Peptides against a protein of PDB entry 2KNC. Designs and how they scored, part 3

Target 1, 74 residues: chain A of PDB entry 2KNC
Amino acid sequence: KGPDILVVLLSVMGAILLIGLAALLIWKLLITIHDRKEFAKFEEERARAKWDTANNPLYKEATSTFTNITYRGT

## One batch from the design tools (peptide; aimed at target 1 G20 W27 I31)

Design b1_p9_3_s4 (made by RFdiffusion4, then SolubleMPNN; from b1_p9_3, 6 letters changed)
Fold by OpenDDE base, seed 3:
Structure b1_p9_3_s4 (fold): chain B 74 residues (1-74), chain A 9 residues (1-9)
Amino acid sequence: as target 1 above (74 residues)
Amino acid sequence: LDELLELLL
């Protein structure tokens, strides 16, 4: 019995589809890992920028505590 | 992130 030509054609077509799907999954995985690393770096840089702002001697808190000296609570 | 990746693909 020679190789069933239909089985050979279906196996080649299935192999091409599986290789294409595997390539897309690998690509998606690489992007997902890249984006998670970039996001972690961005959150670290944002945290550092907040620390640098807190250590800036020119940073005046936007909240001025005004003690109303004219408020005599009865 | 997964939702952004689903929009990009």
Scores: peptide ipSAE 0.071, ipTM 0.773, DockQ to the pose 0.068
OpenDDE base, seeds 1, 2, 4, 5: peptide ipSAE 0.052, 0.045, 0.039, 0.041; ipTM 0.708, 0.685, 0.660, 0.671

Design b1_p9_4 (made by RFdiffusion4)
Pose (drawn by RFdiffusion4):
Structure b1_p9_4 (pose): chain A 74 residues (1-74), chain P 9 residues (1-9)
Amino acid sequence: as target 1 above (74 residues)
Amino acid sequence: TSLVAVFVL
């Protein structure tokens, strides 16, 4: 009663808030990192799919083009 | 919501 146990308690409350803030950061990554994979695999496909389609009109043809040395004509 | 639940815990 005499004292106040407010000031000392104020410091103790800070530890709870701080202990959570520290764990908050760790856990924040745990939820966010779960995405970094797809988020990466996402942009990863968009990168290759271009370089793997902005210059590959051979497949549309069939499965070859040159190296077809044979009886010529026209 | 998950972050707040873990922070409060």

Design b1_p9_4_s1 (made by RFdiffusion4, then SolubleMPNN; from b1_p9_4, 7 letters changed)
Fold by OpenDDE base, seed 3:
Structure b1_p9_4_s1 (fold): chain B 74 residues (1-74), chain A 9 residues (1-9)
Amino acid sequence: as target 1 above (74 residues)
Amino acid sequence: EDLLEFFLK
């Protein structure tokens, strides 16, 4: 019996779909790992910048609370 | 980019 042409076609189609799915999963995994590492690095750099800012006696917080002196709360 | 945006949504 020659190879069942339908089984060969379905196996090739299945292999292509599995390779495509595996490539997408690997891609998503690599990006998720990269993004988590970049985010962790960004949060570490932000934490360091906050510590350096807290130790700088010349740091004026850019957040000036403008108390609106003209706001008489009724 | 477009494929990532599709899987991130």
Scores: peptide ipSAE 0.142, ipTM 0.860, DockQ to the pose 0.062
OpenDDE base, seeds 1, 2, 4, 5: peptide ipSAE 0.121, 0.132, 0.111, 0.106; ipTM 0.845, 0.851, 0.841, 0.837

Design b1_p9_4_s2 (made by RFdiffusion4, then SolubleMPNN; from b1_p9_4, 6 letters changed)
Fold by OpenDDE base, seed 3:
Structure b1_p9_4_s2 (fold): chain B 74 residues (1-74), chain A 9 residues (1-9)
Amino acid sequence: as target 1 above (74 residues)
Amino acid sequence: EELLKFFLL
């Protein structure tokens, strides 16, 4: 019995679909790992910049509480 | 565009 042409065609189509799906899963996994590493690095750099800013004696907080000296609360 | 949003999420 020669190879069933339908089984050969379905196996080739299935193999192409599985390779495509595997490539997409690998691609998504690589992007997700890359993005998580980049985000973790960004949050670490932001944390360091906040620590460096907090230790800078020239850092004036953007939030100045102006006590209105003329406000006599009745 | 839509497919790229599914791969970027």
Scores: peptide ipSAE 0.074, ipTM 0.785, DockQ to the pose 0.060
OpenDDE base, seeds 1, 2, 4, 5: peptide ipSAE 0.070, 0.071, 0.062, 0.073; ipTM 0.777, 0.779, 0.753, 0.775; seed 2 fails the geometry check

Design b1_p9_4_s3 (made by RFdiffusion4, then SolubleMPNN; from b1_p9_4, 7 letters changed)
Fold by OpenDDE base, seed 3:
Structure b1_p9_4_s3 (fold): chain B 74 residues (1-74), chain A 9 residues (1-9)
Amino acid sequence: as target 1 above (74 residues)
Amino acid sequence: EELLKFFLE
């Protein structure tokens, strides 16, 4: 009995689907690892910039809390 | 692009 042509076709289709799914999972994994490393680096650089900014005595916080002197809260 | 967005969400 030759290989069941249907079993061969289904095995080839299944292999193509598994390769496609594996490629998508590897791609998603690589992106997720890359993005977490880049985000961790960005947060480290942002933390370092915040520390450097906090150590700069010339850094005037852009957040001027304007106390509205006319706001008499009744 | 759309497939990348679908996997990024």
Scores: peptide ipSAE 0.096, ipTM 0.822, DockQ to the pose 0.061
OpenDDE base, seeds 1, 2, 4, 5: peptide ipSAE 0.091, 0.089, 0.075, 0.030; ipTM 0.810, 0.809, 0.790, 0.623

Design b1_p9_4_s4 (made by RFdiffusion4, then SolubleMPNN; from b1_p9_4, 7 letters changed)
Fold by OpenDDE base, seed 1:
Structure b1_p9_4_s4 (fold): chain B 74 residues (1-74), chain A 9 residues (1-9)
Amino acid sequence: as target 1 above (74 residues)
Amino acid sequence: LELLEFFLR
């Protein structure tokens, strides 16, 4: 019995669809891994910048306490 | 368009 032509056509079509889907999943996985590595690097650079700011003797906290001398709490 | 945004994001 020769190969069923319908089974061959459906198997080729299914293989093309599966290869396309696998390529999209691999692409999305590679991007997601890249973005997580870049984000981890960004958070490390941000943590270093915060550390450098905390040790900078010229850093004045933006928080100024304004004491309203006219406020007598009743 | 939304499917393309899902794969590009």
Scores: peptide ipSAE 0.118, ipTM 0.806, DockQ to the pose 0.062
OpenDDE base, seeds 2, 3, 4, 5: peptide ipSAE 0.114, 0.106, 0.104, 0.113; ipTM 0.802, 0.798, 0.791, 0.798

Design b1_p9_5 (made by RFdiffusion4)
Pose (drawn by RFdiffusion4):
Structure b1_p9_5 (pose): chain A 74 residues (1-74), chain P 9 residues (1-9)
Amino acid sequence: as target 1 above (74 residues)
Amino acid sequence: LASFVVFLL
């Protein structure tokens, strides 16, 4: 009663808040990193789908175009 | 996340 055990306790409370803040950051990545994959795989598909569709009208045709050397005509 | 923050506080 004489003392105050407030000041000493104030410091101890800081450790709890700090121990959580440190673990908070670690766990924050654990929940965020789970997305980085899809978030990446997401933009990854949108990148290749363009370069893989903004210049590939051959498939629509069938499966070939040139290299068809044969009896010509017109 | 909210559960973790509430537990810590």

Design b1_p9_5_s1 (made by RFdiffusion4, then SolubleMPNN; from b1_p9_5, 6 letters changed)
Fold by OpenDDE base, seed 1:
Structure b1_p9_5_s1 (fold): chain B 74 residues (1-74), chain A 9 residues (1-9)
Amino acid sequence: as target 1 above (74 residues)
Amino acid sequence: LEKLLEELL
């Protein structure tokens, strides 16, 4: 049985496409795992910065309420 | 590789 040249060509093309798709899936998986780990670290650092702000005796609320004594509401 | 190609053809 001679090698079916069409089957060989289609199998090689299919293998290249599958390797390319597998490489893209692995790449996307690695990025997604990296981004999740980085985001988890960022949320931990943000939580720590919020604790540091709450424990800072120099922290003043940025919101100042000014009552305009001269404003007669119409 | 060659032996795997000979079993596949």
Scores: peptide ipSAE 0.032, ipTM 0.635, DockQ to the pose 0.052
OpenDDE base, seeds 2, 3, 4, 5: peptide ipSAE 0.025, 0.031, 0.023, 0.025; ipTM 0.593, 0.615, 0.574, 0.590

Design b1_p9_5_s2 (made by RFdiffusion4, then SolubleMPNN; from b1_p9_5, 5 letters changed)
Fold by OpenDDE base, seed 4:
Order: structure tokens, then C-alpha cells, then sequence
Structure b1_p9_5_s2 (fold): chain B 74 residues (1-74), chain A 9 residues (1-9)
């Protein structure tokens, strides 16, 4: 039985589509893993910076509370 | 490729 030309064409088209879809899924997976590693590193660096500022005697809070001594709440 | 095509036929 010679190759059914329709089955060969559909199998080649299906293989190309599956390879393209697999490449896109691999690419998306690699980006997602990269972004999660970078985000985890950023949160670790942010946590360290918060601990370093808490132990730094030169750290001044950006919030200055000014008590208005002239405020008479009537 | 030919072996895979032979399995499909």
C-alpha cells in the first residue's frame, strides 16, 4: 500500500504544529522560571536591606512628626 | 522519518 498522501500531509502538518507549540511552551517555562528566580532574589535583597537599615544607627525614618504647639483644638 | 512513516501506514 503506497503512502496515503493525505495521511502523510496531515502528519507532517501536525508534527510542525506540535514542534512549534512545544517550543513556545519551553520558552514560556524558561521565562517563568527566570522571572521567579529574579523575583526571589529581589525579595531576599529587599529583606537584607531592611535588616541592614534596622541595625544602622544612622538610619533616620523618612517620616518626621511635627507637633504643632500652636494648634488649639477648639 | 521513513521508519515513522512506515509505522503510520
Amino acid sequence: as target 1 above (74 residues)
Amino acid sequence: LEEFLKLLL
Scores: peptide ipSAE 0.047, ipTM 0.701, DockQ to the pose 0.056
OpenDDE base, seeds 1, 2, 3, 5: peptide ipSAE 0.040, 0.042, 0.038, 0.035; ipTM 0.669, 0.685, 0.657, 0.656

Design b1_p9_5_s3 (made by RFdiffusion4, then SolubleMPNN; from b1_p9_5, 5 letters changed)
Fold by OpenDDE base, seed 1:
Structure b1_p9_5_s3 (fold): chain B 74 residues (1-74), chain A 9 residues (1-9)
Amino acid sequence: as target 1 above (74 residues)
Amino acid sequence: LDDFLLELL
């Protein structure tokens, strides 16, 4: 008995859909790996920029603590 | 899923 033509057609359609889904999953995986590597480089550059700021002799802390000596807490 | 489909388009 030759292969049932309906089984062959459904198997080919199923294979095309599975290949398309696999291609989308591979594409998503490649993008996700790329973006994670780019983000890791960006965070490394940001960490270097913070380090460069900390070693800058002109850097002044933006946070000034003022104690109001006249404030008697209720 | 929607954001990925939008980025693919």
Scores: peptide ipSAE 0.122, ipTM 0.817, DockQ to the pose 0.064
OpenDDE base, seeds 2, 3, 4, 5: peptide ipSAE 0.121, 0.119, 0.112, 0.114; ipTM 0.820, 0.820, 0.813, 0.816

Design b1_p9_5_s4 (made by RFdiffusion4, then SolubleMPNN; from b1_p9_5, 5 letters changed)
Fold by OpenDDE base, seed 4:
Structure b1_p9_5_s4 (fold): chain B 74 residues (1-74), chain A 9 residues (1-9)
Amino acid sequence: as target 1 above (74 residues)
Amino acid sequence: LKEFLELLL
């Protein structure tokens, strides 16, 4: 039986579409893994910076409480 | 490729 030209064309088109879709899925997977690793590293560095500031005697809280001694709540 | 094409036919 000679090659059914329609079956050959549809199979080649299907293969190209599947390769394109697979490449996009691989690309999205690689980006998603990269972003999760970078985010995990950022949260670890942020956690370390918080521990370093908690143990640093030079750390001053950015919040200054000023008690207004002239406030007479009537 | 040729064998895969022969399996489709």
Scores: peptide ipSAE 0.045, ipTM 0.692, DockQ to the pose 0.057
OpenDDE base, seeds 1, 2, 3, 5: peptide ipSAE 0.040, 0.040, 0.037, 0.035; ipTM 0.664, 0.670, 0.650, 0.651

Design b1_p9_6 (made by RFdiffusion4)
Pose (drawn by RFdiffusion4):
Structure b1_p9_6 (pose): chain A 74 residues (1-74), chain P 9 residues (1-9)
Amino acid sequence: as target 1 above (74 residues)
Amino acid sequence: SALLVAVLV
């Protein structure tokens, strides 16, 4: 009663808030990192799919083009 | 979000 136990308690409350803020950061990555994979695999496909489609009109044809040395004509 | 709030509390 005499004292105040407010000031000492104020410091103790700070530890709870701080202990959570420290754990908050760790767990923040745990939830965010779960995405980094897809988020990466996402932009990873968009990268290859271009370089793998902005210059590959051979497949549409069939499965080859040159190296077809044979009886010529026209 | 709710999990982070629970961890903070």

Design b1_p9_6_s1 (made by RFdiffusion4, then SolubleMPNN; from b1_p9_6, 5 letters changed)
Fold by OpenDDE base, seed 4:
Structure b1_p9_6_s1 (fold): chain B 74 residues (1-74), chain A 9 residues (1-9)
Amino acid sequence: as target 1 above (74 residues)
Amino acid sequence: LELLLEVLS
């Protein structure tokens, strides 16, 4: 019985599709892991910058609280 | 491997 040409063609097509799908999944996975690590690092650096700002006695907030002595809220 | 052997047979 010669090789079933249909089985060979379907197997080659299936293999190409599976390799392509696997490559896309690996690529997406690598990007997703990279982006999550970079985002986590960015949020950590942003958190540190907020702590450094809070602990720096030279830091003046752009917003100053002013107590209006004349404001008697009814 | 079996498929390759079947194609070569």
Scores: peptide ipSAE 0.048, ipTM 0.700, DockQ to the pose 0.040
OpenDDE base, seeds 1, 2, 3, 5: peptide ipSAE 0.045, 0.042, 0.040, 0.039; ipTM 0.691, 0.681, 0.679, 0.672

Design b1_p9_6_s2 (made by RFdiffusion4, then SolubleMPNN; from b1_p9_6, 6 letters changed)
Fold by OpenDDE base, seed 1:
Structure b1_p9_6_s2 (fold): chain B 74 residues (1-74), chain A 9 residues (1-9)
Amino acid sequence: as target 1 above (74 residues)
Amino acid sequence: LEELLRVLE
Protein backbone atom coordinates (compact mmCIF):
# COMPACT_ATOMS: atom_id res chain seq x y z
CA LYS B 1 0.00 0.00 0.00
CA GLY B 2 1.58 3.32 -0.98
CA PRO B 3 2.15 5.77 1.91
CA ASP B 4 -0.89 7.95 2.56
CA ILE B 5 0.53 11.36 1.59
CA LEU B 6 -1.82 13.10 4.06
CA VAL B 7 -0.65 10.85 6.95
CA VAL B 8 3.02 11.50 5.99
CA LEU B 9 2.48 15.29 5.84
CA LEU B 10 0.55 15.39 9.15
CA SER B 11 3.16 13.15 10.85
CA VAL B 12 6.04 15.39 9.65
CA MET B 13 4.16 18.53 10.81
CA GLY B 14 3.40 16.86 14.16
CA ALA B 15 7.04 15.77 14.57
CA ILE B 16 8.33 19.33 13.84
CA LEU B 17 5.84 20.79 16.37
CA LEU B 18 6.82 18.18 19.02
CA ILE B 19 10.57 18.83 18.44
CA GLY B 20 9.95 22.60 18.72
CA LEU B 21 7.93 22.14 21.93
CA ALA B 22 10.56 19.77 23.39
CA ALA B 23 13.34 22.27 22.56
CA LEU B 24 11.38 25.09 24.30
CA LEU B 25 10.76 22.88 27.37
CA ILE B 26 14.47 21.90 27.55
CA TRP B 27 15.48 25.58 27.13
CA LYS B 28 13.09 26.71 29.89
CA LEU B 29 14.28 23.88 32.16
CA LEU B 30 17.96 24.82 31.63
CA ILE B 31 17.24 28.52 32.35
CA THR B 32 15.18 27.64 35.46
CA ILE B 33 18.00 25.42 36.81
CA HIS B 34 20.61 28.11 36.00
CA ASP B 35 18.56 30.89 37.66
CA ARG B 36 17.98 28.76 40.80
CA LYS B 37 21.75 28.08 41.10
CA GLU B 38 22.61 31.75 40.52
CA PHE B 39 19.96 32.88 43.04
CA ALA B 40 21.27 30.38 45.62
CA LYS B 41 24.82 31.73 45.06
CA PHE B 42 23.55 35.33 45.35
CA GLU B 43 21.77 34.57 48.65
CA GLU B 44 24.95 32.88 49.97
CA GLU B 45 27.06 35.94 48.97
CA ARG B 46 24.43 38.23 50.59
CA ALA B 47 24.50 36.14 53.77
CA ARG B 48 28.36 36.35 53.81
CA ALA B 49 28.20 40.14 53.29
CA LYS B 50 25.75 40.40 56.24
CA TRP B 51 28.14 38.35 58.44
CA ASP B 52 31.09 40.51 57.34
CA THR B 53 29.09 43.66 58.23
CA ALA B 54 28.16 42.20 61.65
CA ASN B 55 31.83 41.38 62.40
CA ASN B 56 33.06 44.86 61.34
CA PRO B 57 33.66 46.90 64.56
CA LEU B 58 33.45 50.12 62.47
CA TYR B 59 29.88 49.36 61.28
CA LYS B 60 27.46 51.99 62.54
CA GLU B 61 23.73 51.82 61.87
CA ALA B 62 22.91 54.26 59.06
CA THR B 63 19.68 55.22 60.87
CA SER B 64 20.20 57.89 63.54
CA THR B 65 17.13 58.91 65.53
CA PHE B 66 17.20 62.66 66.26
CA THR B 67 14.62 63.86 68.79
CA ASN B 68 14.02 67.59 68.28
CA ILE B 69 13.14 68.71 71.85
CA THR B 70 12.35 72.26 70.55
CA TYR B 71 9.62 71.10 68.11
CA ARG B 72 6.25 71.97 69.56
CA GLY B 73 3.94 70.41 66.99
CA THR B 74 1.58 72.93 65.76
CA LEU A 1 9.50 3.31 14.72
CA GLU A 2 6.94 0.50 14.15
CA GLU A 3 4.19 3.06 13.28
CA LEU A 4 6.57 4.78 10.82
CA LEU A 5 7.21 1.36 9.19
CA ARG A 6 3.42 0.74 8.92
CA VAL A 7 3.00 4.10 7.12
CA LEU A 8 5.72 3.06 4.59
CA GLU A 9 3.95 -0.33 3.76
Scores: peptide ipSAE 0.037, ipTM 0.658, DockQ to the pose 0.045
OpenDDE base, seeds 2, 3, 4, 5: peptide ipSAE 0.031, 0.027, 0.024, 0.033; ipTM 0.630, 0.594, 0.573, 0.640

Design b1_p9_6_s3 (made by RFdiffusion4, then SolubleMPNN; from b1_p9_6, 6 letters changed)
Fold by OpenDDE base, seed 1:
Structure b1_p9_6_s3 (fold): chain B 74 residues (1-74), chain A 9 residues (1-9)
Amino acid sequence: as target 1 above (74 residues)
Amino acid sequence: LEELLKVLE
């Protein structure tokens, strides 16, 4: 019995769809792993920048508290 | 799967 042409066509179409889906899943997985590694590096660099700011003798707190001595609370 | 095996025989 020769191969059923309909079964062959449906099998090829199904295989192409499965390969396409597998390629999209692999692509999404690679991006997700890349983004997690990049985010971890960014948080390490941000932590280093915070340490460098804390060790910088020129760092002045941007928050100055002014006590208004003339403010009589109503 | 079984139909694919029958096409390979």
Scores: peptide ipSAE 0.036, ipTM 0.660, DockQ to the pose 0.042
OpenDDE base, seeds 2, 3, 4, 5: peptide ipSAE 0.013, 0.031, 0.021, 0.033; ipTM 0.389, 0.640, 0.572, 0.643

Design b1_p9_6_s4 (made by RFdiffusion4, then SolubleMPNN; from b1_p9_6, 5 letters changed)
Fold by OpenDDE base, seed 1:
Structure b1_p9_6_s4 (fold): chain B 74 residues (1-74), chain A 9 residues (1-9)
Amino acid sequence: as target 1 above (74 residues)
Amino acid sequence: LELLLEVLK
């Protein structure tokens, strides 16, 4: 009995779809791993920049307390 | 794999 041509065609179509889906899943997985590693580096650099700012002797607190000595509370 | 081997028989 020769191969059923319909079974061969459906199996080839199914294989192409599965290869395409597998390639998309691998691509998405690689991007997701890349983005997580890049985000972890960015948060480490941001943490270092915060530590550097806190130890910078030129850092002046942006908060100036103005005491209005002329304000007589009613 | 088995289906491909059955198609090649």
Scores: peptide ipSAE 0.043, ipTM 0.687, DockQ to the pose 0.046
OpenDDE base, seeds 2, 3, 4, 5: peptide ipSAE 0.022, 0.039, 0.036, 0.036; ipTM 0.548, 0.666, 0.662, 0.662

Design b1_p9_7 (made by RFdiffusion4)
Pose (drawn by RFdiffusion4):
Structure b1_p9_7 (pose): chain A 74 residues (1-74), chain P 9 residues (1-9)
Amino acid sequence: as target 1 above (74 residues)
Amino acid sequence: VVSLVVVFL
């Protein structure tokens, strides 16, 4: 009663808030990193799908074009 | 969000 136990307690409460803030950051990555994969695999497909479609009109044809040396005509 | 709040508290 005489003392105040407020000031000493104020410091102790800071540790709880701080211990959580430290763990908050660690866990924040644990939830966020679970996305980095898809978020990466997402942009990864949109990168290759372009370079893998902005210049590949051979497949639409069939499966070849040149290297068809044979009886010519027209 | 809830998990963050629980971990922080």

Design b1_p9_7_s1 (made by RFdiffusion4, then SolubleMPNN; from b1_p9_7, 7 letters changed)
Fold by OpenDDE base, seed 1:
Structure b1_p9_7_s1 (fold): chain B 74 residues (1-74), chain A 9 residues (1-9)
Amino acid sequence: as target 1 above (74 residues)
Amino acid sequence: DELLQEVLS
């Protein structure tokens, strides 16, 4: 039986598609892992910056209390 | 195996 040319062509096409899909999945996985690690570092740096701000003697609370002396609570 | 045998025969 000579090689079925149709089976060979379909198998080659299928193999190329599977390799392409596998490469895309690996690429997507690597990027996702990279982005998660970078985001975790960014959140750590942000948390550290927040601590540094809290310990900054020049930090002033943004919240101001206004007393409305004209408000009659009726 | 059968597909490889069919391609190699």
Scores: peptide ipSAE 0.045, ipTM 0.660, DockQ to the pose 0.036
OpenDDE base, seeds 2, 3, 4, 5: peptide ipSAE 0.042, 0.030, 0.044, 0.033; ipTM 0.653, 0.577, 0.660, 0.586

Design b1_p9_7_s2 (made by RFdiffusion4, then SolubleMPNN; from b1_p9_7, 6 letters changed)
Fold by OpenDDE base, seed 1:
Structure b1_p9_7_s2 (fold): chain B 74 residues (1-74), chain A 9 residues (1-9)
Amino acid sequence: as target 1 above (74 residues)
Amino acid sequence: LDRLLEVLL
């Protein structure tokens, strides 16, 4: 039986669609792995910057508590 | 290609 031309055409179309879908899935997976690694580095750098700020002897707490000595609570 | 087609069909 000669190759069914319809089966060949549908198989080629299906293969192209599957290759395209596989390429998109691989691309999305690579981006997701990249973004997770970049985010982990960013959180590590942010943690280091927080430690450097906490160890900076020039760091003054931005919160000054002003006690209003003239406030008689009614 | 022809051998892949023989296995598919």
Scores: peptide ipSAE 0.045, ipTM 0.695, DockQ to the pose 0.046
OpenDDE base, seeds 2, 3, 4, 5: peptide ipSAE 0.043, 0.042, 0.029, 0.030; ipTM 0.690, 0.680, 0.622, 0.632

Design b1_p9_7_s3 (made by RFdiffusion4, then SolubleMPNN; from b1_p9_7, 7 letters changed)
Fold by OpenDDE base, seed 2:
Structure b1_p9_7_s3 (fold): chain B 74 residues (1-74), chain A 9 residues (1-9)
Amino acid sequence: as target 1 above (74 residues)
Amino acid sequence: EELLELVLK
C-alpha cells in the first residue's frame, strides 16, 4: 500500500503552514524580548542621568519660580 | 509611562 498521495500533500501543506506560523511567533517573541531589554537599558541610563544631574553643582533648574509681587489673587 | 506599559505588554 503506497502512501495516500492526498494525505502526503495535505501533511506537507500543513507542515509548511505550521513552520511559517512558528517562525512568526518566534520572531515576535525575539523582538518583544529585545525591545524589553533595550527599554530597560534606556530607563537605567535615564535614571543614572537624573542622579548625575541632581549631584551636579553646575545644574541650574530649567524652571525658575518668579513670585509676582504685584499679583493680588482675588 | 502607562502608554509604554500598554505597548510593551
Scores: peptide ipSAE 0.046, ipTM 0.695, DockQ to the pose 0.040
OpenDDE base, seeds 1, 3, 4, 5: peptide ipSAE 0.043, 0.040, 0.033, 0.043; ipTM 0.698, 0.674, 0.674, 0.679

Design b1_p9_7_s4 (made by RFdiffusion4, then SolubleMPNN; from b1_p9_7, 6 letters changed)
Fold by OpenDDE base, seed 4:
Structure b1_p9_7_s4 (fold): chain B 74 residues (1-74), chain A 9 residues (1-9)
Amino acid sequence: as target 1 above (74 residues)
Amino acid sequence: LEKLLEVLL
């Protein structure tokens, strides 16, 4: 049986496409894992900052509620 | 590459 040149060409094209697709999937997977770890760390640091704010008696809320004692709601 | 071609052929 002579070399089936069509089988060779299709196998090489298929291999190149599979390698390219695998490289893109690996790249996307690495980025997705990295971004999820960084986002989880950021949300943990944000949660810690909220807890530290709640436990810090020196934290003055930026919102000073002035009760205007001269406001007679009529 | 050539050895892989030689096995496929």
Scores: peptide ipSAE 0.046, ipTM 0.703, DockQ to the pose 0.042
OpenDDE base, seeds 1, 2, 3, 5: peptide ipSAE 0.042, 0.040, 0.034, 0.033; ipTM 0.690, 0.684, 0.664, 0.652

Design b1_p9_8 (made by RFdiffusion4)
Pose (drawn by RFdiffusion4):
Structure b1_p9_8 (pose): chain A 74 residues (1-74), chain P 9 residues (1-9)
Amino acid sequence: as target 1 above (74 residues)
Amino acid sequence: SSSLVAVFV
């Protein structure tokens, strides 16, 4: 009663808030990192799908083009 | 978000 226990308690409360803030950061990555994979695999497909489609009109044809040396004509 | 709040608390 005489004292005040408020000041000492104020410091103790700070540790709770701080202990959570520290754990908050760690856990924040745990929930965010779970996306970094797809978020990466996402942009990863968009990168190769271009380089792998902005210049590959051979497949549409069939499965070959040149190296077809044979009886010529026209 | 709820998990963050629970972990912080």

Design b1_p9_8_s1 (made by RFdiffusion4, then SolubleMPNN; from b1_p9_8, 7 letters changed)
Fold by OpenDDE base, seed 4:
Structure b1_p9_8_s1 (fold): chain B 74 residues (1-74), chain A 9 residues (1-9)
Amino acid sequence: as target 1 above (74 residues)
Amino acid sequence: LDALLLVLA
């Protein structure tokens, strides 16, 4: 029985689709791993900056409380 | 696999 040309064509099409899907999944996986590592570094740096601020006796808070002695709360 | 075996058959 000669090779069924339809089976050959469908198998090649299926293989191309599977390779394309696999490439997209690998690409998405690589990006997702990269982004998670970068985000974890960013959160670690942000946490360190908060600790450095808390331990720096020269840190002046961006918020200053001014008591307006003339404000009578109308 | 079965499709490849069918093509070779």
Scores: peptide ipSAE 0.063, ipTM 0.720, DockQ to the pose 0.044
OpenDDE base, seeds 1, 2, 3, 5: peptide ipSAE 0.060, 0.051, 0.045, 0.049; ipTM 0.716, 0.684, 0.664, 0.683

Design b1_p9_8_s2 (made by RFdiffusion4, then SolubleMPNN; from b1_p9_8, 7 letters changed)
Fold by OpenDDE base, seed 4:
Structure b1_p9_8_s2 (fold): chain B 74 residues (1-74), chain A 9 residues (1-9)
Amino acid sequence: as target 1 above (74 residues)
Amino acid sequence: LELLQKVLE
C-alpha cells in the first residue's frame, strides 16, 4: 500500500491555497484594525479641536446672523 | 479524517 500520489499532490496544493488565503485574511484583519484605530484617533483629535475652539475667546464663528429689522414678513 | 485514513492505508 503506497501513498496515493494524487491525494498527496492535491493535499499539498490545498494546503498551499489555504495558507495563502489565511495570510490574505490576516493581512486584511490587521489593516482593518489599524484603520479603525487611526479613525478613532482622528475623531478624538477633531473632538479636542472643537472643545479648544469653544474655549478660545478669539474664535469668531464664520456664520454671522444678521437680523433684518426692515423685513416685514407679510 | 477519512482522507487521512485513505492516505495511511
Scores: peptide ipSAE 0.048, ipTM 0.683, DockQ to the pose 0.037
OpenDDE base, seeds 1, 2, 3, 5: peptide ipSAE 0.046, 0.047, 0.041, 0.046; ipTM 0.676, 0.678, 0.660, 0.677

Design b1_p9_8_s3 (made by RFdiffusion4, then SolubleMPNN; from b1_p9_8, 7 letters changed)
Fold by OpenDDE base, seed 4:
Structure b1_p9_8_s3 (fold): chain B 74 residues (1-74), chain A 9 residues (1-9)
Amino acid sequence: as target 1 above (74 residues)
Amino acid sequence: LQALLDVLA
């Protein structure tokens, strides 16, 4: 039985598709790992900024509460 | 797999 050229062609096509799929999965995995590391750093920096604010006695809140004694709520 | 081996033989 001679070589089945169709089997060779289908196997090569299948291999190329599997390599392409593997490359996409690796790419997605690398991006996902990168994004998680960057997000973790961002949350750490945000947490640190909150701690620095709490420890700074000179920190003034951006929100000032003013009591308008003339406002009668009409 | 067997078909691939048969092609390589």
Scores: peptide ipSAE 0.060, ipTM 0.711, DockQ to the pose 0.040
OpenDDE base, seeds 1, 2, 3, 5: peptide ipSAE 0.060, 0.057, 0.049, 0.052; ipTM 0.712, 0.701, 0.679, 0.686

Design b1_p9_8_s4 (made by RFdiffusion4, then SolubleMPNN; from b1_p9_8, 7 letters changed)
Fold by OpenDDE base, seed 1:
Structure b1_p9_8_s4 (fold): chain B 74 residues (1-74), chain A 9 residues (1-9)
Amino acid sequence: as target 1 above (74 residues)
Amino acid sequence: LEKLLEVLQ
């Protein structure tokens, strides 16, 4: 019995859809792995910048506590 | 693969 042309067409359409879906899944996986590696580098650089700020002898705490000696609490 | 062989036969 020759190939059922309908079965061949549906099989080819199904294969194209599966290849397209697989390509999208691989692409999404590659992006997700890339983004995780980039985020890990960014957090490492941010940690280094925090250490550099803490070791900077010119770093002054931006928080100055002013005690208002004239404030009589009502 | 087997289903593709079955369609070619």
Scores: peptide ipSAE 0.039, ipTM 0.661, DockQ to the pose 0.044
OpenDDE base, seeds 2, 3, 4, 5: peptide ipSAE 0.015, 0.032, 0.021, 0.034; ipTM 0.387, 0.625, 0.548, 0.643

## One batch from the design tools (peptide; aimed at target 1 I19 W27)

Design b1_p10_1 (made by RFdiffusion4)
Pose (drawn by RFdiffusion4):
Parts: sequence; structure tokens; C-alpha cells
Structure b1_p10_1 (pose): chain A 74 residues (1-74), chain P 10 residues (1-10)
Amino acid sequence: as target 1 above (74 residues)
Amino acid sequence: AVVLAVLAVL
């Protein structure tokens, strides 16, 4: 009663808040990193789907074009 | 572990 135990306790509370803040950051990545994959795989498909469709009108045709050397005509 | 650390600090 004489003392105050407030100041010493104030420091101890700081450790709880700080121990959580440190763990908060670690666990923040654990929940966020779970997305980085899809978030990456997301933009990854949008990147290759373009370069893989902005210049590939051969498939629409069938499965070939040139290298068809044979009896010519017109 | 964080919970036990908090309880140890308390």
C-alpha cells in the first residue's frame, strides 16, 4: 500500500502489449502470406494469358498453318 | 506460447 506498484506494473503491462505486438507481426504474415500465393498466381495467369492470346490465332483455325507444302493451285 | 508468456508476465 505504501509504495504504489503502479509504476512497476506500468512497465510489466508494456511487455504484454509488446509481446503481442511482436507476435502480431509474425502472425500478420501468416494470414497475409496465405494470399500472396493466389495473389501471385492471379496476376501470373493474367500475364501469360495475354502473351498467350494476344498473338495466337492459329489455334482458332485448327492446329497448323504453314509447313503444308503440297499440291498448289491458286 | 504467446498466451503462456502473457500469463508468466502477469

